# Ledger of designs, part 134: peptides against a protein of PDB entry 5HDT

Target 1, 163 residues: chain A of PDB entry 5HDT
Amino acid sequence: MVVKTFMDMDQDSEEEKELYLNLALHLASDFFLKHPDKDVRLLVACCLADIFRIYAPEAPYTSPDKLKDIFMFITRQLKGLEDTKSPQFNRYFYLLENIAWVKSYNICFELEDSNEIFTQLYRTLFSVINNGHNQKVHMHMVDLMSSIICEGDTVSQELLDTV
Target 2, 163 residues: chain A of PDB entry 5HDT as posed
Amino acid sequence: MVVKTFMDMDQDSEEEKELYLNLALHLASDFFLKHPDKDVRLLVACCLADIFRIYAPEAPHTSPDKLKDIFMFITRQLKGLEDTKSPQFNRYFYLLENIAWVKSYNICFELEDSNEIFTQLYRTLFSVINNGHNQKVHMHMVDLMSSIICEGDTVSQELLDTV

## One batch from the design tools (peptide; made by RFdiffusion4, then SolubleMPNN)

Design b2_p26_2_s1 (from b2_p26_2, 10 letters changed)
Fold by OpenDDE base, seed 4:
Structure b2_p26_2_s1 (fold): chain B 163 residues (1-163), chain A 26 residues (1-26)
Amino acid sequence: as target 1 above (163 residues)
Amino acid sequence: VDELKEMLLKRVEEELKNGSKPSPYS
């Protein structure tokens, strides 16, 4: 129900955004980010991605530490892209498509540990890519990584070495 | 992996020259 609600919400609906603000904040709690069930974590990641889309350009999360936790969490979930035959692959694809289009990782530029977040993202994407992935997956990955490189004011040597 | 790297490098060059598409967090 929660997943469907966020996926169907329109960015232009201020009333709905206000209504579900508390739920959005709750989904970023340690309870969900550290949930023991792999499928639950994937659903949480998709919801968080939708939250960034819906509340753009201002995410509802004000804590830099919380934002770091969220993006490190989302990055870890992207490992699931490795198995293209998994019943859950469509949701992993949705996650990738969303973050590539929304460019939610751009929020990380203002974080102290932005380079760490971006490095982990790049390493994850290159680690999961395989012959089973189609051109759409490649395009979303390139969109995501290129945006970070081109819009960043500075790029650390560590990030450059990752690419 | 190599194919993806090549695609990325080409896209970076293109976007640095021509700009990138607007997005919610641009």
Scores: peptide ipSAE 0.509, ipTM 0.923, DockQ to the pose 0.905
Fold by OpenDDE base, seed 3:
Structure b2_p26_2_s1 (fold): chain B 163 residues (1-163), chain A 26 residues (1-26)
Amino acid sequence: as target 1 above (163 residues)
Amino acid sequence: VDELKEMLLKRVEEELKNGSKPSPYS
């Protein structure tokens, strides 16, 4: 119910945002982030991505630790992009497309561990990219990574080494 | 990987010069 709710919510509905705020917060709980089912985790990631989109420019998550957990979690899910023939690939693509457009990772600039988050993101993206990916995947990955580089004041050496 | 890297570097250069597309968290 939670996953379906957020994926279908309209971004412009303030009433719905208020109504489902508790669900948004609950979705970021360890129960979901550490869910044993891989497919559930993917759906959670997509839902979280939608939450960032819907609640923009102010995400409902205020805890720096929670935000770090969320983005590290989303990053881990992006590993699923590697298998372009997977039945779940379209959902992984959705996740990538969303975070690239929304630029939700830009929230991480306010976190102390932003460099760690960005480094892990870049490493993940470069580790999964292969000849099976089409131009759209490339574009979204570039959009995502370029935004972080351009919006950030500094880039860690580790991140530079990754690129 | 190399193609992606090249695309990224090119995009970075372009966006630094011309700015980035507006987005919810930009």
Scores: peptide ipSAE 0.521, ipTM 0.926, DockQ to the pose 0.902
Fold by OpenDDE base, seed 5:
Structure b2_p26_2_s1 (fold): chain B 163 residues (1-163), chain A 26 residues (1-26)
Amino acid sequence: as target 1 above (163 residues)
Amino acid sequence: VDELKEMLLKRVEEELKNGSKPSPYS
């Protein structure tokens, strides 16, 4: 229900955004980010991705440490893209599609550890890509990585070495 | 991996030249 709510929510509805603000903040808590159930963590990641989309251009998360935790968390979930035959693959695909289009990782440019986040993202994406993935997956991965390279003022040598 | 890398390089060149599509956090 929570997932569907955020997926269907229109970003132009300020009333609904205000209504679910507390829920959005709660979903970024350690309780959910460190939830023992892998499927729950995936759902949380999808919700967080939707939250970034809905509350753009400014996410409701104000703590740099919290933002770092969230994006590192989302990056870890993207490892699930490796199995294209998984029953959860559609949700992993949704996560990838969302973050690629929204360019939510651009928020990380303001973080001190942005290079660490981006490096981990690139390593993850290149590690999961395989022959089972179609052109759409490739396109979203490229959209995501290209945006970071092109929008960033500086790209570390470490990040370049991952490509 | 190699195919993805090539696609990425081409996209980077294209976006640097022509700009990127507007997005919520662009």
Scores: peptide ipSAE 0.507, ipTM 0.922, DockQ to the pose 0.893
Fold by OpenDDE base, seed 2:
Structure b2_p26_2_s1 (fold): chain B 163 residues (1-163), chain A 26 residues (1-26)
Amino acid sequence: as target 1 above (163 residues)
Amino acid sequence: VDELKEMLLKRVEEELKNGSKPSPYS
C-alpha cells in the first residue's frame, strides 16, 4: 500500500510530505534496496520514483552516497523492461514513465559519480530495448536520455560510446 | 537499438535548439 500512498499523494501538500518523510527515508535503506524479492524491489523503485516526484525540486535524500545507491538501484530495476509479456511490465513501464517525466536523474549532476550512473542507465536502456516495445517506451527512454545530455555540461567519452 | 539512438539524436538536436519541456527537476 506504500506505492499507492505515494502515487495518490498530492505533491503540493507540504503537510503530507512532512508526514511521510520518515517513510521515504526508510524506503531507501539497505533493507529495501537489497531486498531479495525482485517484486519488492520493483515496488520500492516505484515508490522512490514517486518520492522524487512528490518532493521535487528538493529530494529528501541528502547523502550523496545514498543518492548514488538509489539511482543505481532504480537503474537495475529497469532491466525488467526487457520482458514485455511479464505481468509486472506495467509497473516497469510506470517506473520508466515517471523518471522520464520527472527527470529525477538530473539530481545526479550534483554527484561526483554522475557519469557512472548515467553510463549504467544508458547501457541498461539500450540493453533491454527490443522489437516488442512500442513507441511509448521509446519516447520515454528518449525523453530520459535526452534530458541528461541536454542538461549536462559535459558528457564522458564512456557515456558517448554507449549512445 | 539503432532506432532508439536515432530518435535520441533527433530529440537532442531539437531540445538544444528549442529548449526542453519543463519538469520537476529542470
Scores: peptide ipSAE 0.512, ipTM 0.924, DockQ to the pose 0.894

Design b2_p26_2_s2 (from b2_p26_2, 8 letters changed)
Fold by OpenDDE base, seed 4:
Structure b2_p26_2_s2 (fold): chain B 163 residues (1-163), chain A 26 residues (1-26)
Amino acid sequence: as target 1 above (163 residues)
Amino acid sequence: PEELKKLLLEKVKEELENGSKPSPYS
């Protein structure tokens, strides 16, 4: 129900945003980010991606440390894109499509560890791509990475080495 | 992969020349 609720929400509904604010904060807790079930973590990542979409341009998470944890968590889930025949691939695709369009990773520019987050993202995307991926997957990956490069004020040498 | 890197470079050039499309966090 939680997944469906956030997927159906529109960012223009202020009443719904306020109603589910506590749930959004709870989903970013260590309980969910460190959940032992891989499928649960994927669902959590999709919900978090939707939360960023719904609450744009201001995410409900105010702690820089929490934001770092969330994006490192989402990045780890993207490893699941490697298996195009997985029953969960559609959810991994949804996650990729969402973060590419929403540009939620742009929030990371204000974080001290932004370069670490972006580096891990690039390494992950380059490591999972294979011959089973179609043009849509490639487009979303490129859109995601190019937005970070073009909108960033500075790019570290470490980040450049991952490309 | 080289193909993805190529696509990325082309997209970067395009966005630098024509600008990026608006998005929720742009």
Scores: peptide ipSAE 0.341, ipTM 0.853, DockQ to the pose 0.872
Fold by OpenDDE base, seed 3:
Structure b2_p26_2_s2 (fold): chain B 163 residues (1-163), chain A 26 residues (1-26)
Amino acid sequence: as target 1 above (163 residues)
Amino acid sequence: PEELKKLLLEKVKEELENGSKPSPYS
């Protein structure tokens, strides 16, 4: 129910944002981030991506550690993009499209471990790309990575090495 | 992948020169 709620929530509804704040916080709990079901984790990731979209420009998560956990979690889910014929591919695509458009990873610039997060993101994206991916996937991946490069003041050597 | 890297570099150049499109967290 939590997943469905946030996916369908109107971005412009402040009342709904306040109403479902507790659900947003709960979704980022270890229970969901460490859920044993891969499909559940994917849905959680999509929902988290939507939460960032809905609550922009301020995500409801205030803990730096929690934010790091979330983005590392989302990054791990992006690994699922490698199988273009997976029945869940459309949801992986949704996740990619969302985070590319929303630029939610830009929140990470305020985190101490931003370089680690970005590096893992880049490594993941380059590891999953294959000939089965269409131009839209490429575009979203590029948009995602480009935004981070352009808006960051500096790029670590490690991050550069992943390109 | 080389093609992706090329696209990335081109996009980076474009955004640096022309600015990024507005986005929720831009």
Scores: peptide ipSAE 0.359, ipTM 0.867, DockQ to the pose 0.881
Fold by OpenDDE base, seed 2:
Structure b2_p26_2_s2 (fold): chain B 163 residues (1-163), chain A 26 residues (1-26)
Amino acid sequence: as target 1 above (163 residues)
Amino acid sequence: PEELKKLLLEKVKEELENGSKPSPYS
């Protein structure tokens, strides 16, 4: 229900944004980010992705450390894209599509550890891509990575080595 | 993968030339 709530919310609903702000903050707690159930973590990731979409251009998470944790968490969930035949693939696809469109990873430019986050993202994407993925998956991955390259002032050598 | 890298480079060139599409965190 939580996932549905955020997924169905409009970006222009300020009253609802305020209403669910505390819920958004709780979803980024260690309890959810480190949840032992893989499917729960996926749902949390999708919800967090929607939160970034809804609260744009300013995410409700103010702590740099928390933001880093969130994006590292989302990156880890993207590993699930590797199995195109998984019953949960549609949700992994949704996650990818969302973050590619929203460009939520652009928030990471404000973080000191942005290069680490981007490096992990690129490594993850290149590690999971396979012949089973269709053009849409490729498109979203490319959109996501190209945005980071184009909007970043500099790209570390380590990041370049992952491409 | 080579194909993905190729697509990425093409997209980067396209965005640098034509600009990026508007997005929530543009």
Scores: peptide ipSAE 0.358, ipTM 0.868, DockQ to the pose 0.869
Fold by OpenDDE base, seed 5:
Structure b2_p26_2_s2 (fold): chain B 163 residues (1-163), chain A 26 residues (1-26)
Amino acid sequence: as target 1 above (163 residues)
Amino acid sequence: PEELKKLLLEKVKEELENGSKPSPYS
């Protein structure tokens, strides 16, 4: 179980990180990012989020294009937060909690298309929030968005209009 | 979502004044 392995992995275990490096890289392949099963894609997103956590401060993905694909992919999965009664909601919550805590989207500041990524993230979060979400969900969404605003050197007008 | 926007603005103010919480990619 790949997801379980990464969820339980200690950031301080260099030996384990090295052991699963190839698997981490494989999980970011088009095969998984474009997997036809939405539940598989959610698991992949959670695993990728854990990979960013474990390999911090340097993610194992070196390609800017790949990083863009990953974060756009993760953003798309966050749409699943809209249904709080879904059997998979706990995994969507885990994804949100992880990326909010880890601040993995900060990696996007180094990308040329960072504004596009952040805009899509904000639009997604504002589109899925509803009265079924508890305070914890709101907190994580706010933490995620505020971090980007406060740590960014420049905020585009487009992003400001999204908020 | 006006409530979320309000919370976001308050959080932004808090972080600008007091700093952000340490995190793996902060």
Scores: peptide ipSAE 0.348, ipTM 0.860, DockQ to the pose 0.867

Design b2_p26_2_s3 (from b2_p26_2, 10 letters changed)
Fold by OpenDDE base, seed 5:
Structure b2_p26_2_s3 (fold): chain B 163 residues (1-163), chain A 26 residues (1-26)
Amino acid sequence: as target 1 above (163 residues)
Amino acid sequence: KSKLVEMLKKRVEEELKNGSTPSPYS
């Protein structure tokens, strides 16, 4: 699987960045973002998260609209964190851990609709968090949301209302 | 900002205590 390959990659390898550039572009296509299979979409989200990890602090995508679509897509996948007994939970955890550690959503500060993206992220996380989650999940969720507050120059009232 | 972070932590604790309704899958 593509996910397994990305997990073992060196983040600062230019050769790896070049090798997987085309794959990164293909994974962001509507074919994958709108794939009818939820497990495929989760796998795509994990791959996209790994791509952001590899290319951090920048993204290989030049279109602001595409970046918005990707992060809204990733946010939708995080809904799957609700069921801790799901066979796919480990992949949902991987997705959360990755984007929290990398601070992937910080790229969204450059987008005009950043507040919309952050608001949807906060609402999603608060809607899925439950007692079945361990301390690591809680920590990653808090770290992800706190990072956005700490790194942002301004916080919208709409975002504040979600807290 | 530090105050907001604390508010986030408190909100997380509240959700854990009271439970949360799952969002629908899209």
Scores: peptide ipSAE 0.343, ipTM 0.794, DockQ to the pose 0.048
Fold by OpenDDE base, seed 2:
Structure b2_p26_2_s3 (fold): chain B 163 residues (1-163), chain A 26 residues (1-26)
Amino acid sequence: as target 1 above (163 residues)
Amino acid sequence: KSKLVEMLKKRVEEELKNGSTPSPYS
């Protein structure tokens, strides 16, 4: 299992970066991002999150369009946090915890469409958060969104309207 | 920025008041 392998790896390892570069590129293909199976897409998202953890603060993807697609994809997967009783909830939690800790979305500041990405992220998180989530989930969501505010030079009105 | 963060936290708190779901498995 790729996810478990990446989970045990240290962040920012050059050897690991080289080893999994090709895998990272393949995981970002349309075949995986548009896979019809929801559980497969979640697994792909977790793998991508782990890749960002390993490569942080950089990304192995050179195409801005591909980066946008990836983060829009990850954002869509976060909708799965809504069902706390899902058998896959722990994996959704892992996804959230990972991207919050690593501040993965901060790489989106390099993209022209960062506002769109952040806006969709905020809308998604606010749409799923509720008091059925424990404090850890709340903390990760707040940390994730706060980091974007703190790192940005300015905040668009569109993003402000989501808060 | 600190004010925006506080606004964010406030919004989160407001969303937490709109309903309950089963406890997450984390």
Scores: peptide ipSAE 0.369, ipTM 0.805, DockQ to the pose 0.049
Fold by OpenDDE base, seed 4:
Structure b2_p26_2_s3 (fold): chain B 163 residues (1-163), chain A 26 residues (1-26)
Amino acid sequence: as target 1 above (163 residues)
Amino acid sequence: KSKLVEMLKKRVEEELKNGSTPSPYS
């Protein structure tokens, strides 16, 4: 499984980066991002998160449009955090923990539509957070949103309206 | 920026007061 492979990878390994470059590009294709099975999309999101972890602070994707598609895709998957009793919750938690720790969304600051991406992220997180989540989930959500504010040079009014 | 972070924390607290039932992870 692709997810298992990426989980075992060490960050900053140039050999691993080169080895899995082609796989990283394929995982970002429309075939996977628009896959009809939600469980498949979750696995794809986890793999993409691991890719960003490995390649941080850079990304193997050169297209700004592709990066936007990826992060909008990941944001949509985070909706699955709402049901804490779901059999897939552990993978949703992994996704959240990973992107919060790595600060994966911070690469979006270079994108023209960064404010749209961040706004959608905030709205999604606020829509799913509930008392079924433990303190660790709350902490990861706050860390993720706070890092974007702290490392951003400007904050749009649209983003402010979500807070 | 620090003020905005505090606003985020307050918003999180508000969402948690909506009365959702605690549930363990799967």
Scores: peptide ipSAE 0.313, ipTM 0.781, DockQ to the pose 0.046
Fold by OpenDDE base, seed 1:
Structure b2_p26_2_s3 (fold): chain B 163 residues (1-163), chain A 26 residues (1-26)
Amino acid sequence: as target 1 above (163 residues)
Amino acid sequence: KSKLVEMLKKRVEEELKNGSTPSPYS
């Protein structure tokens, strides 16, 4: 598996989208989403984020249930942002930066359970944000959460309770 | 929506305050 950095990736051609389709489907399988190794799960999350970037603004996944599983999975990985001294922190940062920039979670507005996904995202981010993070991390977290508020027509009471 | 964004920013600030190390002057 070739992992490209966020800064080095340009928009891919339609041919490349087709090339990544099979990989995208496999990465969303239970085998990877429920992998016992946390470092593998993080890598999977980063790859999924890259896939969303490549296919933006559309998603290569057609199943609403699968999309929900993916974003709930990505949200769980963001818990790793708490430990700034972790050897994997830079990869967690990459994940955050990517999904914030691409606004990947905006795809979730098409899902019936979007409010659940957003609520879990907000709870996770608020649980990990701390003064050990630099301003860039703070900005990405705020940008990610703000974009969801701005894009949504209405905000559920449950989501409001997390703010 | 702008009001909600401001509320969000305030919440972030509160979390940062809560996570701050106690002042050495306390």
Scores: peptide ipSAE 0.318, ipTM 0.774, DockQ to the pose 0.035

Design b2_p26_2_s4 (from b2_p26_2, 10 letters changed)
Fold by OpenDDE base, seed 5:
Structure b2_p26_2_s4 (fold): chain B 163 residues (1-163), chain A 26 residues (1-26)
Amino acid sequence: as target 1 above (163 residues)
Amino acid sequence: VKELQELLLKKVAEELENGSKPSPFS
């Protein structure tokens, strides 16, 4: 229900955005980010991705540390893209598609640890890519990474070495 | 991995020349 709600929301629904703000904040809590069930974590990641989408261009999360935690969390979930035959692959695909389209990681440019976040993202994507992935997955990964490269004023050597 | 790298380089070049697609955080 929660997932469906966020998926169906758009950026033009201010009333709904206000209604679910509290939920958005709670979904970023350690309780959910460190949930023992990987399927729950995936759903949380998808919800967080949707939250960034529907609240854009503003994120409801104000703490830099929290934002870092969120994006590191999302990055960790992307590891699930590795198994293309997983029953949850479609959800992982959704996550990838969302963050690539939304360019939600662009929020990280304002964070002190942006290079760490981007490096982990790139390492994760290159680690999970395999011959089982179709062109759509490749395109989303490329869109995600290229946006960061093109928008970034400074790119660390470590990040360049990852690409 | 190599294919992805090539696609990435191509996309980067394209975006630098022609701009990126509009998105919520663009």
Scores: peptide ipSAE 0.282, ipTM 0.854, DockQ to the pose 0.858
Fold by OpenDDE base, seed 2:
Structure b2_p26_2_s4 (fold): chain B 163 residues (1-163), chain A 26 residues (1-26)
Amino acid sequence: as target 1 above (163 residues)
Amino acid sequence: VKELQELLLKKVAEELENGSKPSPFS
């Protein structure tokens, strides 16, 4: 229910956004981020991606630590892209497509540990890419990484080494 | 990996020259 709710929302309903604000906050709790079921974690990641899309250009999460946890969490879920024949691949694709278009990771520029987040993202993407991925997957990965490179003031050597 | 890297470089060059597509966090 929660997944469908956020997936069906657009950015043009302030009343609806306020209504589900508390739910959005709860979805970022440790209960969900550390859920033992990987399929549940994937659904949570998709919801979080949708939340960033819906609430853009602002995020409902005000804690830098929470934002870091969320993006590290989303990054970990992207590992699931490696299996193109998984029954959950379409949902992983949705996650990738969403965060690439929304450029949600750009929120991380305000975080102290942004470099760690970006480095982990790049390492993850390059680790999962394989011959089974089509051009669309490549383009979304490229769009995601390119936006970070182009909008960042400086890129650490560690991040450059991952590219 | 190499193909992805090449695509990334091309995209970066494109965005630097022509600007990025509009997006919520542009």
Scores: peptide ipSAE 0.291, ipTM 0.859, DockQ to the pose 0.889
Fold by OpenDDE base, seed 4:
Structure b2_p26_2_s4 (fold): chain B 163 residues (1-163), chain A 26 residues (1-26)
Amino acid sequence: as target 1 above (163 residues)
Amino acid sequence: VKELQELLLKKVAEELENGSKPSPFS
């Protein structure tokens, strides 16, 4: 229900956004972010990515600490892109495609730990890339990383060293 | 990895020159 609900929602439906706001907030709880099942975490990540898309340009999460937790969580899930033959790969691809186009990580610019978040994102992407990935995956990764570099007012030396 | 880095550098240069594509958070 949850996965289908958010995937089918469009960003212009204010009524639906209000209806599912509590669900969106619940999905960012520690219960889901720290869920022991890897497949559940992937589904949660996809839902969170959809939530950012739907509620853009304003995220429903107001706590900087919560936002940090969410993007650290999403970054960890992107490790699943490594196995291109996994039955779950298409969902990992969806996650990547979504966050790249939406530019949801740009929300992190206002966070104190933004550089850490971006650095971990870059390291993760570079660590999972392999010969099994097609050009579309490469383009999404590049779009994601390039957007952060170009939109940031300043880039830390650590981030530059990661690239 | 190197290929991805090259693509990234090209994309960064392109976006700095031509601007980024519009998106929900741009």
Scores: peptide ipSAE 0.296, ipTM 0.861, DockQ to the pose 0.872
Fold by OpenDDE base, seed 1:
Structure b2_p26_2_s4 (fold): chain B 163 residues (1-163), chain A 26 residues (1-26)
Amino acid sequence: as target 1 above (163 residues)
Amino acid sequence: VKELQELLLKKVAEELENGSKPSPFS
């Protein structure tokens, strides 16, 4: 399974990183980002999160438009955190934990539309948080959002209004 | 939501004062 391959890949393995570069690029294609199956899209999001982790500090995606699409896609998947009793919640948690620790959204600072991406992220997180979430979820969400606030050079008024 | 906002404010204050933890994209 492709997802399992990236999950278990060592960050220090340069040979493997080169070997799976094309696969990483294909996973960001419209075929996967717009896949009709919601569970498949979640798996793709987790895989993309792992790719950012593995290839850090250099993301294999060089197109600004593609990067924007990826992070908007990941943000949309985070809506699944709302249902804590879902069979897929653990995978949504994994996605959140990964992107929070890796700080993969920091790549977006290089994008012209970074404020749009961050705004959508914040809106999504605040919209899904509920009493069913434990402290771990809260901490990951906080880590994710605080990193963007603290490391950003400028923050739009719209983004400030969402906090 | 309010609790999350409070935690966020505390975390931001902490990171601004003490710095952020190391991470791949720090």
Scores: peptide ipSAE 0.303, ipTM 0.863, DockQ to the pose 0.895

